# Peptides against a protein of PDB entry 5VZU, part 208

Target 1, 271 residues: chain A of PDB entry 5VZU
Amino acid sequence: GRTLEDIFHEHMQELILMKFIYTSQYDNCLTYRRIYLPPSRPDDLIKPGLFKGTYGSHGLEIVMLSFHGRRARGTKITGDPNIPAGQQTVEIDLRHRIQLPDLENQRNFNELSRIVLEVRERVRQEQQEGGHEAGEGRGRQGPRESQPSPAQPRAEAPSKGPDGTPGEDGGEPGDAVAAAEQPAQCGQGQPFVLPVGVSSRNEDYPRTCRMCFYGTGLIAGHGFTSPERTPGVFILFDEDRFGFVWLELKSFSLYSRVQATFRNADAPSPQ

## One batch from the design tools (peptide; made by RFdiffusion4, then SolubleMPNN)

Design b2_p28_2_s2 (from b2_p28_2, 12 letters changed)
Fold by OpenDDE base, seed 2:
Structure b2_p28_2_s2 (fold): chain B 271 residues (1-271), chain A 28 residues (1-28)
Amino acid sequence: as target 1 above (271 residues)
Amino acid sequence: ELDLYQVDYDLEEWFSLKPKLPVPKGPV
């Protein structure tokens, strides 16, 4: 039978062939839409803006990183044969931090998979619970039938007496030393390595990360067929670099800030 | 002055011109 590796290799060859035919024969089949940089906010995890990403077989792509409260989004600026431009290639939940294990356990793909899938299940449960609260709140506009509550009477106060003896049982409060979650020293990055069997286009990735979050990546067939969201890990390395581990694909994409200054990239002020 | 543009493929034109290769459901 075809291995997953054979299917990946055939798909990679097809993508390379598509890109070659496109760039060699169809230079005119490009659509251009003017875009603007998102405004920076003080609560943004890093400065929003353009990042160049590596997508294995697709090569170099441009994404816009933006922040939306407790969510971050990577929007495709460069479309590809699978996913059109303007699609959200990654969606990051900044509420759900991923804790990476030690370097030895980080090499274990099954351990990373376990951690990510446990967070995915929590996110799913929270979405179901929040959906129920929003549903129940609308139903209770039952009609205000104003039936007058009759005034039934003031029955009396009987005074019974005093005697309860103070049993002194001095149960020592077991000092549950709440293990003070050592405030994750916001400044010291954790050592980082990709799991064995995760493909990276470039082995030159940062070996230290600041923090990780749960996220989902968009995948599709050619022509944007059967689009789906797959679980992954957003890895913040520094102010100018982040990664995404595509869990089901066993792949890693590295994103680096575009250092070019754009004078006319600010959104026009609403007149 | 450098304006920023989103750049996309005309996938309809692209797939109209391609011989219908059976698209394997690839990952990304």
Scores: peptide ipSAE 0.170, ipTM 0.652, DockQ to the pose 0.396
Fold by OpenDDE base, seed 1:
Structure b2_p28_2_s2 (fold): chain B 271 residues (1-271), chain A 28 residues (1-28)
Amino acid sequence: as target 1 above (271 residues)
Amino acid sequence: ELDLYQVDYDLEEWFSLKPKLPVPKGPV
């Protein structure tokens, strides 16, 4: 039976061949759509913008990083034979931080896999619970016939009663020492290494990361066939670099900020 | 001034041209 590795090897060979043919013979098979840079917000994890991503067999691609509340998105600016441009190649859940283990345990792919899949299961549960609340809320709009119950005027002001008994009981307020969740030291970079068996295009990736988040990557067959979201880890290295570990693919993509300035790339003000 | 463009494959044209490419017969 074909191993997952065999399938990836064949797919990589086909993608390399397609890219070679495209770049050698078919320079005209490109569509162009004007795009704008996302506006930066103060609460954005890093400045949004264009990043050059390295995918194994795909080579260099351009992704737009944008922030949407507690989510980040990587949108393809360059399409490929599998995934057209404008697709969200990565979706990051900024609510679900991944805590990487120590450097020794980071080499263990099964440990990373465990951590990511536990977060995936929590995300799935939260989606099911939130779906149930949204479903039950729609059912109870039965038409409450607002019968206008008449405004009966009842008046009376009754009186005085006095009595003053002084009951003492000084129940001690038990100081529930709220265990101060130590603010996860968001600012100290930790040593970073890829797990054994995770492929990178090169070994030249940052060896320190700031923080990691749960995310999903989009994968598809050629012609955008059978698109699916696979679990992964978004790794913030610095202001200009992030990575994505594709867990099921056992691959790592490094993204580096495009340093080019675009004067006309700001979104037109909504008229 | 350089406008920013998304660049995509014309997948229909690409796949229409695919039959003209010597598909390496990978060992099936």
Scores: peptide ipSAE 0.165, ipTM 0.620, DockQ to the pose 0.209
Fold by OpenDDE base, seed 3:
Structure b2_p28_2_s2 (fold): chain B 271 residues (1-271), chain A 28 residues (1-28)
Amino acid sequence: as target 1 above (271 residues)
Amino acid sequence: ELDLYQVDYDLEEWFSLKPKLPVPKGPV
């Protein structure tokens, strides 16, 4: 039977051959679409823009990182044989922070898997609850036929109930000083290591991270067949680097900012 | 002036020429 190694080798040979054909036959098999960089907002986690990503078999790809309120999005700028350009390779939920364990427990894949799957179930519950509130609100606008029930004028007089004395009992409201949980000082980077059995194409990844979030990654077969979203972890290393752990695939992708400046990449102002 | 372009593969042209191999779903 074909081993996992045989399947991986055949897939790598196919991807290399595809890249060779595309680099040798520039004119026929490539589509070009003009794109613009997303505008930066003051509340963006980092500056949006282009990042070069390493995908295990595919090599170097370009992803655009953008922010959309409480969500971040990685959009493919370079398509590949599995996922077309313009697809969202990663979607990050900035409401759902992942707390990594200590460095010793970060080596345990099952611990990371537990943490991510617990957050995934919370996200599913919140989506179900929000779907119910939106459904119930539309049902009650049945047209109340305004039958004009006649205005009978019963005028009954307000009886003056008497002057009960002001008992001064000045119960001091105990100031329950809600200890404002000081937002955990987001300043010192946490030591970071990949779990055992997570494949990285480059072992030279940052060994310190700022914060992590729950996210989903897009996976597909060749020709964008059977696309699905799988759970993962977005890892912010610094202003210019982030990673994504593909949990089900046991893989890690590192993304680094493209340092090139594009003079005409700003979206035309809406006239 | 460098205009920024998204570059995509014509997957229909490519897969018209090759038998669809069952490729394992990977981080792609």
Scores: peptide ipSAE 0.172, ipTM 0.681, DockQ to the pose 0.482
Fold by OpenDDE base, seed 5:
Parts: C-alpha cells; sequence; structure tokens
Structure b2_p28_2_s2 (fold): chain B 271 residues (1-271), chain A 28 residues (1-28)
C-alpha cells in the first residue's frame, strides 16, 4: 500500500506544480470567496484572525483561527491539492488540556504519543456516553394520549389572614466569595521542545509555550480523497503564535499572526 | 480597500488542464 510518506511525496510534487501554475496562470485555476474575520469575544483564548502556517510538505498556508465555545478551529483560507479551502485543518478541544512533561521527557515522542492517545480515548468515551443519552431521550415520546382530565371545580381556598410579623432574621449573606479561579497565572511559560523525530520546516520555533490542548488535524489524499482526523497537540506560544503537532505524521506546523489590518474584513452586522 | 478572499484551486479545471500543461522540469 502507499505509505504516508509516499502520499506526502506525491503531494509535495503536485503542490509544487500547482504553485507553479497558479503563479504563472493567475486567472485559470483559482476560486475566490470573500471572507470576513470572526468577531473577537472576551472569552477567546487569543484574538481570532488570520495566521500564516508552515506545513512541512505544503509550504506556506493561511488559516483562520476562530473560537466556538470550548472549541477552537483552524479553517484553511488557502486550499491545497489534498484539502480544499474552507475545510477545518485543525479542531482544538479547549476542555482537554495537554500537560507536557519536563523538557527531557518532551524529547521522547513515545511519551507525547502516550499522553495524546490517553486524551483521545477520554474524548471518544465522552462522545459515546453523550451519544447514548441523546439516543435514549428520543425513544419515549410515545403519544401521550391527552386524556381530558375532568375539570375538577376550583374550591375557593379561604382567605387566611394577614398576620405579618416581620421576623428580622438578619441572616448575614455569607459572601461565598466564589474563589474566582485565579486566571491561571499568565506565568513563565513552560520550556518547550519538539520530540525527536518530529519534523519542522523551521528550526526557529518558540522554546517556551503557555499551554497545550488536545486537537485533531485533517489529512486527505489528492482531491480530498479519504479524509480523516488524526490526533495532535495545539501549542499556544503567545498571542500571535501557535503550533500544531501532527502526531501520526510526526510533523509540526508553526502559525504566526498576519499583522495586516483589513478595513473591510469585519462581518456585516446581521440585519 | 483590502478585501479578504479565501483562495482555492479549481481541482476540476486543474485536472482537466494537467495533461495539457508541460511539467516544468525544475532544475534538478
Amino acid sequence: as target 1 above (271 residues)
Amino acid sequence: ELDLYQVDYDLEEWFSLKPKLPVPKGPV
């Protein structure tokens, strides 16, 4: 069978060819769709927007990072021969934080793989349990034959009197100071290194990360054939940089914020 | 004024053109 490596090699050749053709024949092979930047929300992990990604074989791509409650999404703004534009290249579960080991153990790919696969199994179990609850809840809408309950006459309950003794129970409202979970100290980021055998297009990646989350990356063959989700790690470095470790691919993509301002990129207000 | 566009390949047009396009022999 074709190895993943064979698929990547063929893909790299076709990407180079496609990149040559789109640069030489600007009008003939490209589709354009107007897009808008997602609105920023206070609860967003970082400001949403455009990021320039570096993929090992794919080269440079533009993705849009957006937040959807406890999920983040990287949407392809530039398509490639495998994955069309508008596809979710990465999906991040912000409920499932990845705890990286110490810097020495971070070099061990098998340790990272173990940690990620344990989280993957938890996510799979939660999805199965939630699927069962949604399935059982639909079955018991048997037709409630609305038997017309006979109109029992409302007996006029007598007007019991007004005795208004104001018990001044000065129960001090115990200020349950809900310990506002101190916003996880924006402390010194954890030292970060890629595992041995994980390829990066750029050796110049941030050596300190703020936090990591479980996620899935989309992979496919040419023409979007056999698309699948592979496990990975979203790594937040700072406000303007994140990474994704593609676990099965043993590759790392670095994403850097596009600093360009676009005046007409705000979504039209829903009228 | 700068508008943002998603840019994709027309894969159908691409595959239709692929047999007609000389593969550039990049310098080896």
Scores: peptide ipSAE 0.172, ipTM 0.612, DockQ to the pose 0.178

Design b2_p28_2_s3 (from b2_p28_2, 12 letters changed)
Fold by OpenDDE base, seed 5:
Structure b2_p28_2_s3 (fold): chain B 271 residues (1-271), chain A 28 residues (1-28)
Amino acid sequence: as target 1 above (271 residues)
Amino acid sequence: ELELYQVDYDLEKWNSIKPKLPVPRGPV
């Protein structure tokens, strides 16, 4: 029977061939769709835009990072043989922060796996509970037979008089100085290291991270077969760099901002 | 003017040309 190694080898050969053809014959086997950069919002965790990501055997790919309330998305701008362009390669839940352990315990893959899977289970429970509330609310539109309630005559309640005592209660507006939650100090980032057995294409990743979030990565077979969402960790390093740990794949993707400026990349205003 | 494009594989066209393209034998 085909071994997993044989399947991987065949897939890698096809990937290399596809890469050779797209690089040597640019016009012959590619599809192009015009895209626009997402508008930046004040509440965005970092500026949205294009990032160059590393995908192990797939090499360098372009993704677009965008923010959607409490979610971030990495959209593939370059397709690969497994996952087409326009797919959400990563989906990040900005409500579910991952707290990394100390640097010693970060080297333990099983500890990271435990932390991520506990968050995954919470996210799954929240989705089930929210699905039940949406389901029960639709069932009870039984036809309310609008029995015509008889028009009881509204008795004219009497005009009670104008007693106008102006109580000058000069209640000083206590300036409840809403303690502006000090923007969580852009404090010295936490020391960061990949767990033992997590592969990185580039060993030159940032050794300090600002924050981490739960996320899911999209994986598929060749030709987008059997697509599934796998658990992972989004790691924000700085304004221009983030990572994703693919937990099941035991791999790390580093993403770096594309510094190129595009004059005509803004979405046309909806007319 | 620089425009941004999403770029994907035309799998239909790819499958039509794949048998006709010599696989570059890299030096073993």
Scores: peptide ipSAE 0.252, ipTM 0.668, DockQ to the pose 0.159
Fold by OpenDDE base, seed 3:
Structure b2_p28_2_s3 (fold): chain B 271 residues (1-271), chain A 28 residues (1-28)
Amino acid sequence: as target 1 above (271 residues)
Amino acid sequence: ELELYQVDYDLEKWNSIKPKLPVPRGPV
């Protein structure tokens, strides 16, 4: 049977060959598609745009971050041997915040795995319930045959029953002061460390994060074979940096904003 | 003018020239 080492060796050989062809035969093995930067909205978690990310053995890749209501999307701008450009490398659910444990418990991979898998099951349940409501609403428009049941005119106007007295019982509405749970002060960054056994290409990642969200990452074999969405954690560090923990792969990708300004990269206004 | 382009591998061309390596389900 193939060992994990055999699989890794073959993957690395094909990746090295792809990189060699890319560098030696640039014009012959690449496709180009014009793209535009997403517009920024006031409700965006951070400014959308281009980020440089690290993908283990692939190295440095470019991803476009965009916001779509309660979802964020990382779209590959550079394709690799596994995942073509234009694919959503990460999809983030901004409805499902991940609460990281304290710094001591963050080192435990099984604790992070538990938290993420619990959120995954909630997301799955919400998708099933929303699918049922959309299904039941379409079924009831059976054509009600409008049988014209005749307009029988019964007019009877019955009487003015009397004057029952105003019992004043002024029960004071007890002010249930709904303790407005102060929205947990989103301001101070939480100490952050990767779990033991999560691989990072660079150990120089931010040691403080603002917030985390549930997300899914796209994985595939070479030539985009058997593509699958795997659970993960989107980690917002700051305005210019985010990470993604690939839970099943036990890997971490760090993304940093491309500081270059692009002229004429805005979508043409619909005329 | 600087235009922004998505850059991808020509997988059809790659598949024509690559060794028939059995496709590992690679870790990313």
Scores: peptide ipSAE 0.205, ipTM 0.690, DockQ to the pose 0.388
Fold by OpenDDE base, seed 1:
Structure b2_p28_2_s3 (fold): chain B 271 residues (1-271), chain A 28 residues (1-28)
Amino acid sequence: as target 1 above (271 residues)
Amino acid sequence: ELELYQVDYDLEKWNSIKPKLPVPRGPV
């Protein structure tokens, strides 16, 4: 079976070949589709927009980050031989925060793998439970023949009577001390290091992160063959930088905000 | 005016050119 290394090697060869053809033949083998920037919302984790991502052998790609309630999406703006443009390269579940261990334990890939796979299993269980509730609700629309039972005018409001017995019992309200969920200190950056054996294109990544979330990355063979979602970690560094750890690929992609301003990139108002 | 475009490979055109290059057949 093809190893991940074989896939990367073939992919690297094809990308080199594509870049060579594109640069040597000046034959524009590219398609262009006009796109618009997502609107910013107050509740967005960071400002949505364009990010330049480093994918190991692929080099530099452009991804659009957008927010969709409790999900974030990284949409490919540049396609590659494996994954066409417009695909969701990363899907982030903002409900499922990843708590990174201390800096010493962050170097352990197996510890990160354990944490991520435990979250993956919870997400899978939640999807199964929610699927079952949606399935059972559809079955019971049997046609209730609403036979119009006639409005019989049933009568009078009998009035009585007084009796006042004063029963005492002063049941003490048990103070259920709501264990104050310690507000996860959302604002303090923690030291960050990649696990041993996770490849980065360079060692120049932020050494402090704000927060991490469970996510999935899209991988495919050449020509978008056998596309699958692999587990990973979205790492928010700051307003302009995030990362994604591809767990199965043992790779890290760093994304940095494109600082270019686009004047006419806002979506036209829906007419 | 600067417009934003998604850029993809024309796979049809790419596939038409690809066979003309000595693709190193990696050992299958």
Scores: peptide ipSAE 0.228, ipTM 0.664, DockQ to the pose 0.206
Fold by OpenDDE base, seed 2:
Structure b2_p28_2_s3 (fold): chain B 271 residues (1-271), chain A 28 residues (1-28)
Amino acid sequence: as target 1 above (271 residues)
Amino acid sequence: ELELYQVDYDLEKWNSIKPKLPVPRGPV
């Protein structure tokens, strides 16, 4: 049987060959599509825009970070041999915060895996429940067969009397202790370290994070074969840096804002 | 005028040349 090492070597050989062909035939093997920067909104977690990210064997890629209410998206601006440009490389659910443990427990990959998979299961349950409510609402428009059933006369049943003894059962409103949303301590970032066995192309990643969220990353074979969404962690470091931990791949991508100013990159006003 | 473009691989062209490449087609 082929070993995992054999499969890895075959995959790397094909990837190198794809990159070589596309680089050697640059004018013939690349497509270009005009893009515009997303407008910034007041409720955006950070300023949207272009980020340079690390994708393991693919190297440096460009992604567009954008915000869509309670969701963030990383869209590929540079395609690669596995995943085309315009694909959502990462999708982040800003409703599902990941709480990282202490630094000692952050080194444990199994602990991070547990936390992420528990959040994934909650997200899946919420999607199933919301899918049931949307499904039941459509079924009841059966045709109103308007059969005019005849008006049988309502007999006047008599007015029995008024004995309204008000039982003052003063049920104390049980203080639903609203689990105090611990005020997002906006100030002091949490110490951050990658789990043991998570690969990073750069060991120089931020050692403090502001917030973490559940997300999914897109993976595929060469030529966009068998695309799937894998669970991961979006890590906000600062206004200009975020990361993504690819849980199943045991890899980390660091994204840094492109500091270049672009002219004429705003979406044309709808005429 | 400076314009932004996404850059993608021509997968149709790749698929046309891929069978000619000496990549070991091991059975997946």
Scores: peptide ipSAE 0.203, ipTM 0.663, DockQ to the pose 0.247

Design b2_p28_2_s4 (from b2_p28_2, 14 letters changed)
Fold by OpenDDE base, seed 1:
Structure b2_p28_2_s4 (fold): chain B 271 residues (1-271), chain A 28 residues (1-28)
Amino acid sequence: as target 1 above (271 residues)
Amino acid sequence: MEELYQVDYDLEKWNSLKPKLPIPKGPV
């Protein structure tokens, strides 16, 4: 079977070939589709917008980060030979926070793998349970012909009286002090290091992260063949930087905000 | 007017150009 290494090698060759054609022939083999920046919401984890990402051998790509309730999406703005533009290169579940261990245990790839795969299994279970509730609800629309039973005027049954017995029983309300789970201090950055054996294009990544979430990355063969979602970790570093650990690929992509301002990139108001 | 564009490969044009390139028969 093709190894991940074989796939990377073929992709690298095709990318080199594509870059060679593009640079040598001046033949614009590119398609352009107008897009708009996502609107910012107050509850967005960071400001949505364009990020430049590193994809190992692929080089520099542009991704649009957007927020959709408890999901974040990285949408490809630049296509590549494997994954067309407009695809969600990453999809992040903001319900499923990843707690990274200490720096010593963060170096252990198997520990990160365990943590991510446990969260993946929870997400799978939640999807199965929610799918079952949605399936059972559709079956019971039998047409209840609610025949309009005539409203018989049920009579005025009377106001009987007052009896006042005073029973005392002073059951003490046991104060079940619900231990308020202290909201894990979402704001303190923790030391961050990539696991041993995770490749980064650049060793210059932030060594402190704010928070991590479970996510999935899109991978495919050339021409968008056999597309699949692989488990990974979204790492928020700061307002302008995030990362994604591709668990199965053992790779890390760093994304940095595009600092360019676009005057006419806002979506037209719905008329 | 500055407009934002998604940029993709014209796969049809790309595939039409592929046969014109000597695929390096390197042992990969």
Scores: peptide ipSAE 0.268, ipTM 0.679, DockQ to the pose 0.189
Fold by OpenDDE base, seed 3:
Structure b2_p28_2_s4 (fold): chain B 271 residues (1-271), chain A 28 residues (1-28)
Amino acid sequence: as target 1 above (271 residues)
Amino acid sequence: MEELYQVDYDLEKWNSLKPKLPIPKGPV
């Protein structure tokens, strides 16, 4: 059988060759599709737009970050040999915040793995429960055969009566002051370090993060073979930088905002 | 007018060229 080393060697040879064709024969081996930038919304976690990211051996790639209610999406703008352009390289669940441990315990990959897998299991349970409610609601529209139940009669009006009295008992309902859970102080960045054994292409990543969320990353073989979603962590560093930890791959991708302004990149207003 | 495009590999054309390209035999 092919060894893991043989598969890795074949993968790297094909990747180098595709990069050579890309750089030497631009017009011949590439497809282009016009795209538009996503509109910004007030409730977006950060401004949507283009980010440059690093993918291990692939190098520099462009991803479009967009927000879709309680989900964020990274869409590939540059395809690679494994994942075509227009695919969602990352999908982020903004309902499921990841709480990182202290800086000492962040070095432990098994601790991060535990936290992420516990969140993955909660997401799976919520999807199963929501699927059950949607299934049961459709079943009960059995055709109510309108059996014409007969016109049973106008039983009459009886009128009376009176008075019953007064009892005052003004039991003051004790104001259970629901301790307003202080909105978790969203302001101070947490110290951040990659776990031991997570590879980064660049060691120059932000050492402080604002917040983290559960997400899934897309992986595939060459030619988009056997595509699957793997668990990971979206890390928001600031307005212009985010990361993704690929848990199963033990890798980290850093994404930085493209600062270029594009004229006429907005979607045409529906006339 | 500046227009934004996604860029992808033409995998059909790639596969047609693949047999003609010298694959390096070196360890990566």
Scores: peptide ipSAE 0.247, ipTM 0.663, DockQ to the pose 0.197
Fold by OpenDDE base, seed 2:
Structure b2_p28_2_s4 (fold): chain B 271 residues (1-271), chain A 28 residues (1-28)
Amino acid sequence: as target 1 above (271 residues)
Amino acid sequence: MEELYQVDYDLEKWNSLKPKLPIPKGPV
């Protein structure tokens, strides 16, 4: 049987060969599609735009971060041998915050894995429940056969009386102390460290993060074979930097804003 | 005029070239 090492070696050889062919035949092996920057909205977690990220053996790639209500998306602007351009490399659920433990427990990969998988299961349950409500609502438009069943008569049943005893039992509404949502400490980021055994191409990642969210990353074989969504953690560091922990891959990608200003990169106003 | 483009690999061209490359078809 092939070892995991054999599979990895063959994958790396094929990747190097693909990159060599595309680099040596650059003008002939690349496709180009015009894109526009997403408009900024007031409710966006950070300004949308282009970010440069590191994808392990793929090297430096460009991702467009955009916001879609309670979801964020990282769209590939540079395709790679595994995943085409225009694919959502990361999809973030801004409803599902990840609470990182203390720095000691953040070093434990199994603890991060537990936290992420518990959130994944909640997201799956919510999707199943919401799917049931949408399914039941469509079934009841059976045809209203308006058979006019006849007007049977008005029987006058009688008026009985008044007894008004006002039992005052003032059951005090037990103040369900709504567990005060600890005010999102908007100002002070939490200390951040990668778990032991998570690979980072850049050891110089921010050691403080603002907030984390549940998300999924897209992985595939060469030529976009067997694409799947794997669980991960989106980490917001600051206005210009975010990360993604690929849980199953045990890898970390750091994304930094492209500081270049682009003229005519805005979508044409709908005339 | 500055324009932004996504850049992708021509997979059809890759697939046309791939059989000519001495990639060991390891048994999947």
Scores: peptide ipSAE 0.270, ipTM 0.671, DockQ to the pose 0.231
Fold by OpenDDE base, seed 4:
Structure b2_p28_2_s4 (fold): chain B 271 residues (1-271), chain A 28 residues (1-28)
Amino acid sequence: as target 1 above (271 residues)
Amino acid sequence: MEELYQVDYDLEKWNSLKPKLPIPKGPV
């Protein structure tokens, strides 16, 4: 049978050929669709925008990071042979923080795998529970008996009555000083290292992270065949850098902000 | 006017130019 190495080699040969055709015939082999940058919101974990991502064998790609309440999304701006542009390469659940162990235990892939899979199971349970509540609410359309139309009557107008008095009751305004949760000072970043056996295209990644979240990455065969979501870890390093650990692939993608400013990249205001 | 575009493969043209290789499930 074909080895995993043979499959990987064939995949790499095809990717190289596609990149060669892309670079030699780019005007003929590309499609373009106008996009707009997502608006920034105050509650966004970092400024949304374009990031340069490294996808192991695929190399450098552009993704757009956007925030959607308690979810973040990385959308492919450059398509590849496996996953077309406009697909969500990563989906991040900002409700499900990943707590990394100490630096020694971070080197253990099985420990990271355990932590991520435990969070995956919680996310799955929450989705099942929330699916049940939405199902039970539709059942009780009892038969509205069509009771009949009865009649019109017209009745009258009157009148003025009076004056009642000004009771003073001076209820004390309890100043519930809603303690404005000080935006959690971006504390000292936790020391960060990739687990042993996780491949990175570049070993030059940040060695401290601010926070980590559960996420899923999209993987597919060539031509977007058999697309699936695989578990992973979103790692926020700083305002301009994040990573994604692809758990099943044992790979790491580093994403760095595109520092270019675009003059006409904002979505037109809904008129 | 600076405009942003997503860029994708023209799969129809690609499929016309590409030798039909067996499609492995690739990683990413």
Scores: peptide ipSAE 0.296, ipTM 0.723, DockQ to the pose 0.372; fails the geometry check

